# Designs tried in a protein design run: peptides against a protein of PDB entry 3HUF. Part 63

Target 1, 320 residues: chain A of PDB entry 3HUF
Amino acid sequence: MWIIEAEGDILKGKSRILFPGTYIVGRNVSDDSSHIQVISKSISKRHARFTILTPSEKDYFTGGPCEFEVKDLDTKFGTKVNEKVVGQNGDSYKEKDLKIQLGKCPFTINAYWRSMCIQFDNPEMLSQWASNLNLLGIPTGLRDSDATTHFVMNRQAGSSITVGTMYAFLKKTVIIDDSYLQYLSTVKESVIEDASLMPDALECFKNIIKNNDQFPSSPEDCINSLEGFSCAMLNTSSESHHLLELLGLRISTFMSLGDIDKELISKTDFVVLNNAVYDSEKISFPEGIFCLTIEQLWKIIIERNSRELISKEIERLKYA

## One batch from the design tools (peptide; aimed at target 1 R27 S44 K45 K104)

Design b2_p27_1_s3 (made by RFdiffusion4, then SolubleMPNN; its pose is not in this set)
Fold by OpenDDE base, seed 1:
Structure b2_p27_1_s3 (fold): chain B 320 residues (1-320), chain A 27 residues (1-27)
Amino acid sequence: as target 1 above (320 residues)
Amino acid sequence: SEKEKKEEEEIEELAKKENEDDDSVEN
């Protein structure tokens, strides 16, 4: 989201969130959803127009800012952004930090980008929330992204956490739920005057982790916990691969269970399967290899003695 | 500085003139 602050009292000492939309900036406007009052004698009644675009698909992957357009409203002294005069038709900016000078005002409006990118694990939840979140200047998507700051956990009552949720946790992404999204949707008006009123997602995250025994105490308890073990997996989701890498596993990939030969078995401690393959092909598993799902692996990983537990299961099936 | 004060006065006079021109369009 874009946040503006200013030196001196020209913004009344307040920080403001700018959501996607158009703002008239000037001395003789009242602060609302489409106006920014700037208190200086050197600023025209209506000085500039700010236009913040909704997030692009690219912004979700890069963590880049919503495009920020500045137009001078034919003022005598013009408008500058980062010491450059704004062109007659306006200019567009994708920098994360903008110093906006209105006319001869000695104080600048400082605009900065606070990165917030929300990944969804479920396409139905994305479809429900994406429009509202995009109108808050929050990029949203389903795919894994290095720019992801928050992850929406799919709450199905009585289900195990998904691979996406496991991976988001290990990546130290802030896990949130629909309750946070609902709350976030209601604060749009209150944060116009004070950007500090933006809800802290870390409190939501702490409550999720505290109330769910499927999470370890920290990501650090799981990261590299299986260093020195080797696994084989089906060429499935990127998240599954990255999750196993974060556990410190050496990974081999295969396309079908038929590709699991004696050579692969000799180099592999266990095989990781998705639930569909595990349930459908359980009767066709090769002898002498430990096969498990990611969810079964996760149940071992969250235990304090995960290495001893997995070693015992490997031994049990290797000598059976 | 005296220079800043003169620039502030010129800006205030310009802002007054822009104010008078805008007030003349609303009447």
Scores: peptide ipSAE 0.037, ipTM 0.657, DockQ to the pose 0.069
OpenDDE base, seeds 2, 3, 4, 5: peptide ipSAE 0.026, 0.037, 0.039, 0.028; ipTM 0.558, 0.643, 0.666, 0.572; seed 4 fails the geometry check

Design b2_p27_1_s4 (made by RFdiffusion4, then SolubleMPNN; its pose is not in this set)
Fold by OpenDDE base, seed 1:
Structure b2_p27_1_s4 (fold): chain B 320 residues (1-320), chain A 27 residues (1-27)
Amino acid sequence: as target 1 above (320 residues)
Amino acid sequence: SELEKLKEKEIEELAKEENKNDDAEEN
């Protein structure tokens, strides 16, 4: 989201969130959803137009800002952004930090980008929330991204957490739910005058972890917890691979269960399967190897004695 | 949208008209 601040009380000492939309900025406007009052004698009555675009798909992957357009409204002293005079037709900016000088005002409006990118675990929730979140200047998507700051878990009552949720947790993203998204939607108008009123997702995350026994206390409890063990997995999911890497596993990939030969078994402590393959192929599992789902593995790794539990299961199946 | 651009242009034109007698001071 874009946030504006200014020195010299020209913004009344307040920080303001600028959501996607158009704003008239000037001395003789009243603060509302489409106007920004700036208090200086050197600023024209209606000095500039700011237009913030909705986030692009690229912004979701890069964590880059929504495009910020500035146009001078034929003012006596013009408008500058980053010491450059704004062109007659307006200019567009993708920099994360903008110093906006209105006329000869000795104080600049400082606009800065606060990164917030929300990944969704399922397309249905994305479809439900994307429009509203994009109108907050929040990029949204389904795919893994290094720019993601938040992850919306799918809350199905009585279901295990998904691989996406597990991976998001280990990546130290803030896990959120629909309740937080609802809350974000309600505060949009209240944060116009004070950007500090933006709700903290960290409280929601803490409550999710506290109230769900499927989460460890921290990602650090699971990261490298299985260091020294080796697994084989079906080469079907990059997220599953990255999850197993974060557990500290040495990973071998295979294309089918038929590729699990005696050599692979000799080098592998266990085989990790997705639920569909596990359920369909459980009768055809190779003898002498421990096969489990990612969800079954997760149930083990969240335990304090995960290494001992894994070792016992490996031993049990080697001697069975 | 094209409609949003038209509305934006109208808002700009109205604002430019108000600035014809710009009383902004040199600090």
Scores: peptide ipSAE 0.286, ipTM 0.875, DockQ to the pose 0.775
OpenDDE base, seeds 2, 3, 4, 5: peptide ipSAE 0.281, 0.285, 0.281, 0.282; ipTM 0.873, 0.876, 0.873, 0.873

Design b2_p27_2_s1 (made by RFdiffusion4, then SolubleMPNN; its pose is not in this set)
Fold by OpenDDE base, seed 2:
Structure b2_p27_2_s1 (fold): chain B 320 residues (1-320), chain A 27 residues (1-27)
Amino acid sequence: as target 1 above (320 residues)
Amino acid sequence: MEEEKKKEEKEAEEVDEFDKKKEEEEE
């Protein structure tokens, strides 16, 4: 989201969020969803137009800012951005920091980009929320991104958390739910004058983790918790591979259960399968190897004695 | 200080005159 601040009380000492939209900036306008009052004698009644674009798909992957357009409204002394005079037709900016000088005002408006990118695990929830979040200047998507700051967990009563949720947690992404998205939608008007009124996603995250026994206390409890173990994995999602890597596992990839030979069994502590293969192929599991799903592995990893539990299961099957 | 303040006051008057002239041209 774009946040503006200014020196010399020209913004009344307030930090303001600029959502996607158009703003008339000047001395003789009233602060609202489309106007920014700036208090200086050197500023025109209607001085500039700011236009914040909605996020692009590229912005979701890069964490780049929504495009910021500045147009001077034919003022006596013009408008500058980063010490450069704004062109007659206006200019567009993708820098994360903008110093906006209105006319000869000795104080600048400082605009800065605060990154917020929301990944969704569920396409139906993305379809429901994406438009509203984009109108807040928040990029959204389904795919993993290095720019992802938040991850939306779908609350299905009695279901195991998804691999996407597990990976987002280990990646130290802030897990949020639909209740946080609802809350974000309600505060839009209240944050116009005070950017500090933005809801704390960390409080939502803490409540999710505290109230859901499917999460460990921290990502650090699970990261490298299985260091020294080796697994074989059916070639599934990239997220599944990255999840197992974050656990500190040595991973061998195979295409079918038939590719699991005696040599692979000798070097592998356990086999990780997807749910569909696990349920269909239970009868065809190789003898002498522990096969489990990622969800079953996760249930072991969240336990404080995860290494001991895995070791006992490996031993039980090697000596049976 | 006094010369800077006089310069700012002159610049403020120039802005107000320019804005007024623009308003009169738009009416």
Scores: peptide ipSAE 0.409, ipTM 0.888, DockQ to the pose 0.761
OpenDDE base, seeds 1, 3, 4, 5: peptide ipSAE 0.409, 0.407, 0.409, 0.409; ipTM 0.889, 0.887, 0.889, 0.888

Design b2_p27_2_s3 (made by RFdiffusion4, then SolubleMPNN; its pose is not in this set)
Fold by OpenDDE base, seed 4:
Structure b2_p27_2_s3 (fold): chain B 320 residues (1-320), chain A 27 residues (1-27)
Amino acid sequence: as target 1 above (320 residues)
Amino acid sequence: KEKEEKEEKKIEEEVKKYDEEKEKKEE
């Protein structure tokens, strides 16, 4: 989201969130959802127009800012952004930091991009929330992104956490739910006057983790916990691969169980399958190798003695 | 201080005049 602040109390000492939309900026406007009052005699009554676009799909992957358009409203001394005069038709900016000078005002408006990118685990929830979140200047998507800051967990009571949720947790993404999304939608008006009123996701996250025994105490408890083990991965998602990498596993990827010969079995500690393959191929598992799902592996790795547990399972099948 | 105040006042007057001239063209 865009946050503005200013020197010399020209914004009344307040930090303000700018959501996607259009703002008239000037001395003789009243602060509201479409106006930013700037307290300076050196600026025009209506000095500039700020237009913040909704996030692009690219912004979700890069954590880049919503496009920030600045137009001078035909003022005596113009408008500058990052010491450059704004063009007659306005200019658009994708920098994360903007120093906006209104005419000859001795103080600048500083605009900062605070990255918040929300990943969704399922397309249905994305479809439900994306429009509203984009109107908050929050990029949204389904795919893994290094720019992802938050991950929406679907609350299905009694269901196991998804691979996406597991991976998001290990990536140190803040896991949130629909309650937090609803909360975000309600705060829009209150944060106009004070950006510090933006809801913190950490309390939501702490509550989710505390109330679900399927989470370890920290990502650090699981990261590299299986270092030195090797697995064969069959018909799994890219997220599954990345999850196994974060566990410190050496991974070999295969297309079929038939690709696992006796030599490979001798070098592989276990085989990781998705649920569909595991359920369909149970009768066709290679002899002498431990086959499990990612969800079954997760149940092992969240235990404090995960390395001992996995070793015992591997040994049990070598002697079976 | 006095020089800065004079410059600020001059800027204020120039801005005010320009805004007033603009408003008259929009009417």
Scores: peptide ipSAE 0.478, ipTM 0.912, DockQ to the pose 0.703
OpenDDE base, seeds 1, 2, 3, 5: peptide ipSAE 0.477, 0.476, 0.476, 0.477; ipTM 0.912, 0.912, 0.911, 0.912

Design b2_p27_2_s4 (made by RFdiffusion4, then SolubleMPNN; its pose is not in this set)
Fold by OpenDDE base, seed 5:
Structure b2_p27_2_s4 (fold): chain B 320 residues (1-320), chain A 27 residues (1-27)
Amino acid sequence: as target 1 above (320 residues)
Amino acid sequence: MEKEKEEEEKIEKEVEEFDEKKEKEEE
């Protein structure tokens, strides 16, 4: 989201969130959803227009800002952004930090981008929330991105957490739920005057982790916890592969259970399967190897003695 | 201080005169 602040008292000492939309900036406007009052003797009644675009798909993957357009409203002394005069037709900016000078005002408006990108685990929830979040200047998507700051966990009561949730946790992404999204939808009016009224997702995350025994104490407890072990998996999910890599596993890939030969078994400590293959092929599992789902693996990983538990399961099948 | 204040008052007047002229040209 874009946040503006200013030197001196020209913004009345307030920080403001700018959502996607158009703002008239000037001395003789009243602060509202489309106006920003700036208090200076050198500023025109209506001095500039700020236009913030909705997030692009690229912004979701890069964590870049919503495009910020500045137009001077034909003022006596013009407008500058980062010491450059704004052109007559306006200019667009993708920099994360903007110093906006209105006319000869000795104080600048500082605009800075606070990164927030929300990944969804469920396409139905994305469909429900994407429009509202985009209107807050928040990029949204389903695919993993290094720019993601938040992850929406699907709260189905009694279900195991998804691979996406596991991976988001290990990536140190702030896990949130629908309650936080609901809260975000209500803040738009209140944060016009005070950007500090933006809800903190970290409190929501702490509450989710505290109330759900399916999470480890920290990501650090799980990262590289299985270093030195080797697994084989079906080449079905890139996210599952990245999750297993974060556990420190050496990973071999196969296309079918029939490709698991004696050579692969000799080099592999266990086989990771998706739920569908695990349930359908349970009768035809290769002899002498431990087969489990990623969800079953996760249940072991969240335990303090995960390495010992995995070792015991591997040994149990070698001596059977 | 006094010179800075005089310069600010001059700038204020130049802005006001410009805004008033623009408003009259739009009417």
Scores: peptide ipSAE 0.450, ipTM 0.905, DockQ to the pose 0.786
OpenDDE base, seeds 1, 2, 3, 4: peptide ipSAE 0.448, 0.447, 0.446, 0.449; ipTM 0.905, 0.904, 0.904, 0.905

Design b2_p27_3_s3 (made by RFdiffusion4, then SolubleMPNN; its pose is not in this set)
Fold by OpenDDE base, seed 4:
Structure b2_p27_3_s3 (fold): chain B 320 residues (1-320), chain A 27 residues (1-27)
Amino acid sequence: as target 1 above (320 residues)
Amino acid sequence: DEEEEKKEKEEEEIEEYYKEEELEELE
């Protein structure tokens, strides 16, 4: 989200969130959803127009800012952004930090981008929330991204957590739910004058983890917990691969169970399958190798003695 | 003194301009 602050109390000492939309900026405007009052004798009544665009799909992957357009409203002394005069037709900015000088005002408005990108595990939830979140200047998507700061978990009571949720947890993404999204939708007006009123997702995350026994106490408990073990991965998602990497596993990728010969079995501790392959091919598993799903592996990983548990399962099948 | 007076005069001209702009929008 864009946040503005300013020196010299020209913004009344307040930090303000700028959501996507158009703002008239000047001395003689009243602060509301479309106006930013700036208190200076050296600023025009209606000095500039700020237009913040909704996030692009690219912004989801880069964590880049919503496009920030600045137009001078034909003022005598103009507007500058990053010491450059704004052009007559306005200019657009993608920098994460903007120093905005209105006219001859000795103080600058500092606009900075606070990165917030929400990944969804479910396309239906994305479809439901994307529009509202984009109107908050929050990029949204389904695919894995290094720019993601938050991950929406679908609360299905009694279901196992998804691979996406597991991976989001291990990569230290803040896991949130629909309750947090609802809360975000309510704060839009309250944060106009105080950007600090933005809800902390960490409380939501703590509550999710506390109320769900399928989570370890911390990502650090699981990261590299299986260092030194080797697995073969068959027909899994990219998120599954990255999850296994974060566990410290050496991963070999195969196209079919038929690719696993006796030599590969001798070098591989276990085979990881997706649920569909596990259920369909269970009768055709190679002899002498431990095959499991990501969800079954996760149940082992969340245990404090995960290394001992997995070693016992590997040994049980080597001697069977 | 002359540079300060020049700055003060430039500040006054700037304030006067923004005051005039304030009056023109009230008409």
Scores: peptide ipSAE 0.224, ipTM 0.758, DockQ to the pose 0.587
OpenDDE base, seeds 1, 2, 3, 5: peptide ipSAE 0.223, 0.208, 0.170, 0.168; ipTM 0.757, 0.746, 0.731, 0.718

Design b2_p27_4_s1 (made by RFdiffusion4, then SolubleMPNN; its pose is not in this set)
Fold by OpenDDE base, seed 4:
Structure b2_p27_4_s1 (fold): chain B 320 residues (1-320), chain A 27 residues (1-27)
Amino acid sequence: as target 1 above (320 residues)
Amino acid sequence: KEEEEKEKKEQEEVDKFDEEKEKKELE
């Protein structure tokens, strides 16, 4: 989201969130959802137009800002952004920090981008929420991104957490739910005058983790917890691969169960399968190798003695 | 005082320019 603040009292000492939309900025406007009053003698009554675009798909992957358009409203002294005069037709900016000077005002409006990118675990929830979140200037998507700050967990009572949720947790992404999204949608009006009133997702996250025994106490409890073990991976997602890497596993990838030869078995502690393959091929598993799903592996990983548990399961199959 | 007088003159210049613009938009 874009946040503006200013030196001196030109913004009345307040920080303001700018959501996607159009704002008239000037001395003789009243603060509302479409107007920003700036208190300075050296600025026009109606000085500039700020237009913040909705997030692009690229912004989700980069954590880049919503495009910020500045147009001077044909003022006496013009408008500058980052010491450059705004062109007659307006200019668009993708920098994370903008120093906006209105006319001869000795103080600048400082606009900065607070990164917030929300990943969704399923397309249905994305379809439900994306429009509203984009109208808050929040990039949204389904795919993993290094720019993701939040991950929406679907609350299904009694369901195991998804691989996406597991991976988001290990990446130290703040896991949120629909209740946080609802709350986030309601604060739009209240945060216009005070950007500090934005809801903290960390409390939502803490409550999710506390109330769900499928999570470890911290990501650090699981990261590299399986260092020194080797796995072979069949027909898993890219997220599954990255999850196994974060566990510290040495990973070999193969395309069919038929590729699991005696040589691979000798170098591999266990085989990781997706649920569909695990359920369909249970009768066709290679002898002498431990096969499990990521969800089964996760149940072991969240235990404090995960290394001992895995070692014991590997040994059990070597002596069976 | 000198800075306040400068700011006042700048405001008067801006206000005059804004008024001239508003007149042209109404013609």
Scores: peptide ipSAE 0.445, ipTM 0.905, DockQ to the pose 0.898
OpenDDE base, seeds 1, 2, 3, 5: peptide ipSAE 0.443, 0.443, 0.441, 0.443; ipTM 0.905, 0.904, 0.904, 0.904

Design b2_p27_4_s2 (made by RFdiffusion4, then SolubleMPNN; its pose is not in this set)
Fold by OpenDDE base, seed 5:
Structure b2_p27_4_s2 (fold): chain B 320 residues (1-320), chain A 27 residues (1-27)
Amino acid sequence: as target 1 above (320 residues)
Amino acid sequence: MEEEKKEEEIEKEVEEYDKKKEEKEKE
């Protein structure tokens, strides 16, 4: 989201969130959802128009800002952004930091981008929330992105966490739920006066972790916890592969269970399968190898003695 | 004193320009 602040008293010492929309900026406007009052003798009654666009699909992958358009409203001394005069038709900006100078005002409005990018685990939740979040200037999507700051956990009561949630946790993404999204949707009016009223997702995250025994205490407890072990997996999911890499596993890939030969078995400590393959192929598992699902592996990983637990399971099946 | 005078001069120039603009928008 865009946040504005200014030196001196020109913004009355307040920071403000700018959501996607249009704002008239000037001396003789009243602060509301579409106006920003700036207190200076050097500023026109109606000095500039700020237009913030909704996030693009590209912004979800880059964590870039919503496009910020500035237009001078035919003023005596014009408008500058980053020391450059705004063109007659207005200019658009994608920089994360903007110094906006209104005419000869000795103080600048500083606009900065606070990165927030929300990944959803399922398309239904994305469909429900994307429009509202985009109107807050928050990029949203389904695919993994290095720009993601938050991940929406779908709380189905009594369900195991998904691979997406596991991976989001290990990559240190803030896990949030629908309660946080509901709260975000109500903040639009209250944050006009004070940008500090933006809800902290870390409180929501702490509550999720505290109330769900399927999470370890920290990502660091699990990262590289299985260093030195080797696994084989079906080449089906990139997220699953990245999850296993974060555990410190050496990974071999195969296309079918029939491709698991004696050579692969000799080099592999265990086989990771998706739930569908695990349930359908239980009778056809290769002899002398430990096969498990990612969810079963996760249940081992969250234990303090994960290395000892997995070693015992490997030994049990090698000598059975 | 000199800064205040400069600010007052700038204010007058801004006000005069704003008035001329408002007059043109009414024609």
Scores: peptide ipSAE 0.467, ipTM 0.909, DockQ to the pose 0.791
OpenDDE base, seeds 1, 2, 3, 4: peptide ipSAE 0.466, 0.467, 0.467, 0.467; ipTM 0.909, 0.908, 0.908, 0.909

Design b2_p27_4_s3 (made by RFdiffusion4, then SolubleMPNN; its pose is not in this set)
Fold by OpenDDE base, seed 5:
Structure b2_p27_4_s3 (fold): chain B 320 residues (1-320), chain A 27 residues (1-27)
Amino acid sequence: as target 1 above (320 residues)
Amino acid sequence: EEEKEKEEEIEKEVEKYDEEKEKKEKE
């Protein structure tokens, strides 16, 4: 989201969130959803127009700002952004920090981008929330991205957490739920006057972790917890691979269970399978190797003695 | 004092320009 602040009380000492939309900026306008009053003798009644676009798909992957358009409204002394005069037709900016000077005003409006990108685990939830979140200037998507700051956990009562949720937790993404999204959707009206009123997702996250026994106390408890072990997995999902890497595992990949030869078994402590393969092929598992699902592995990893538990299961099957 | 006088001069120039613009938009 874009936030503006200014020195010299020209914004009345307040910070403001700018959502996607159009704002008239000037001395003789009243603060509302489409106007920003600037208190200075050195600026025009209606000085500039700010237009913030909705986020692009690219912004979800980069964590870049919504496009910020500035147009001078034919003023005596013009408008500058980052010490450059705004062109006659207006200019668009993708920088995360904008120093906006209105005419000869000695004080500048500082606009800065607060990065917030929400990943969804479920396409149905994305379809439900994406439009509203985009209207807040929040990029949204399904695929993993290094720019993601928040991850929406689907609260199906009694279901195990997904691999996406596990991975989001380990990469220190803030896990949120539908209650937080509902709260965000109402914020548009309340934060117009004060950007400090933006809800903290950390409280939501703490409540999720506290109330769900499927989460460890911290990501640090699980990161590299299986260092020194080796696994084999089907070459299926990037998220599953990255999850196993964050556990400190050495990973070998295979295409089918038939490709698991004696050489691979000799170098591998256990095999990680997806649920579909695990359930369909239980009878055809190679002898002398421990096979488990990611969900079964996660249940072991969240235990304080995870290394001992894994070692015991490996030993049971090597001597069976 | 000099900064205040400069600000008052700038204010007058801005006001004059805004008034001239408002006249042209009505013609």
Scores: peptide ipSAE 0.462, ipTM 0.914, DockQ to the pose 0.781
OpenDDE base, seeds 1, 2, 3, 4: peptide ipSAE 0.461, 0.461, 0.460, 0.461; ipTM 0.913, 0.913, 0.913, 0.913

Design b2_p27_4_s4 (made by RFdiffusion4, then SolubleMPNN; its pose is not in this set)
Fold by OpenDDE base, seed 4:
Structure b2_p27_4_s4 (fold): chain B 320 residues (1-320), chain A 27 residues (1-27)
Amino acid sequence: as target 1 above (320 residues)
Amino acid sequence: SEEEKKLEEIQKEVDEYDEKKEEEEKK
């Protein structure tokens, strides 16, 4: 989200969130959802127009800012952004930090981008919330991204957490739920005057972890917990691969169960399969190798003695 | 202060320009 602040009292000492939309900026406007009052004797009544675009798909992957357009409203002394005069037709900016000078005002408006990118695990939830979140200047998507800061967990009572949720947890993404999204949708008006009123997701995250026994106490408990072990996985998802890497596993990939030969078995401690393959191919598993799903692996990983547990399972099948 | 006086002069120039513009937009 874009946040503006200013030196001196020109913004009344307050930080303001700028959501996607259009704002008239000037001395003789009243602060509301479409106006920013700036208190200075050197500023025009209506000085500039700020237009913040909704996030692009690219912004979701890069963590880049919503496009910030500035137009001077034909003022005596113009408008500058980062010491450059704004063109007559306006200019668009993608920098994360903007110093906006209105005319000869001795103080600048500082705009900075606070990165927030929300990944969804469920396409249906994305379809429900994406529009509202985009109107908050929050990029949204389904695919894994290095720019993601938050992850929406689908609350299905009695279901195992998804691989996406597991990976989001281990990569230290803040896991949130629909309750937090609902809360975000209500704060838009309240944060106009004070950007600090933006809700913190950490409390939501803490509550999710506390109330769900499928999570370890911390990501650090699981990261590299299986260092020194080797697995083979079916080339299914990037998230699954990244998850196993975060566990410290050496990973070999195969395309079919038929590719699991005696040589691979000799070098591999266990095979990780997706649920569909595991359920369909149970009868055709190679002898002498431990096959499990990611969900089954996760149940072992969340235990304090995960290394001992996995070793026992490997030994049990190797000597059976 | 000298700075305040300068800002007041700037304000006059700004106001005059804004008024002129408002008059042109009404024509």
Scores: peptide ipSAE 0.488, ipTM 0.928, DockQ to the pose 0.775
OpenDDE base, seeds 1, 2, 3, 5: peptide ipSAE 0.487, 0.485, 0.485, 0.487; ipTM 0.928, 0.927, 0.926, 0.928

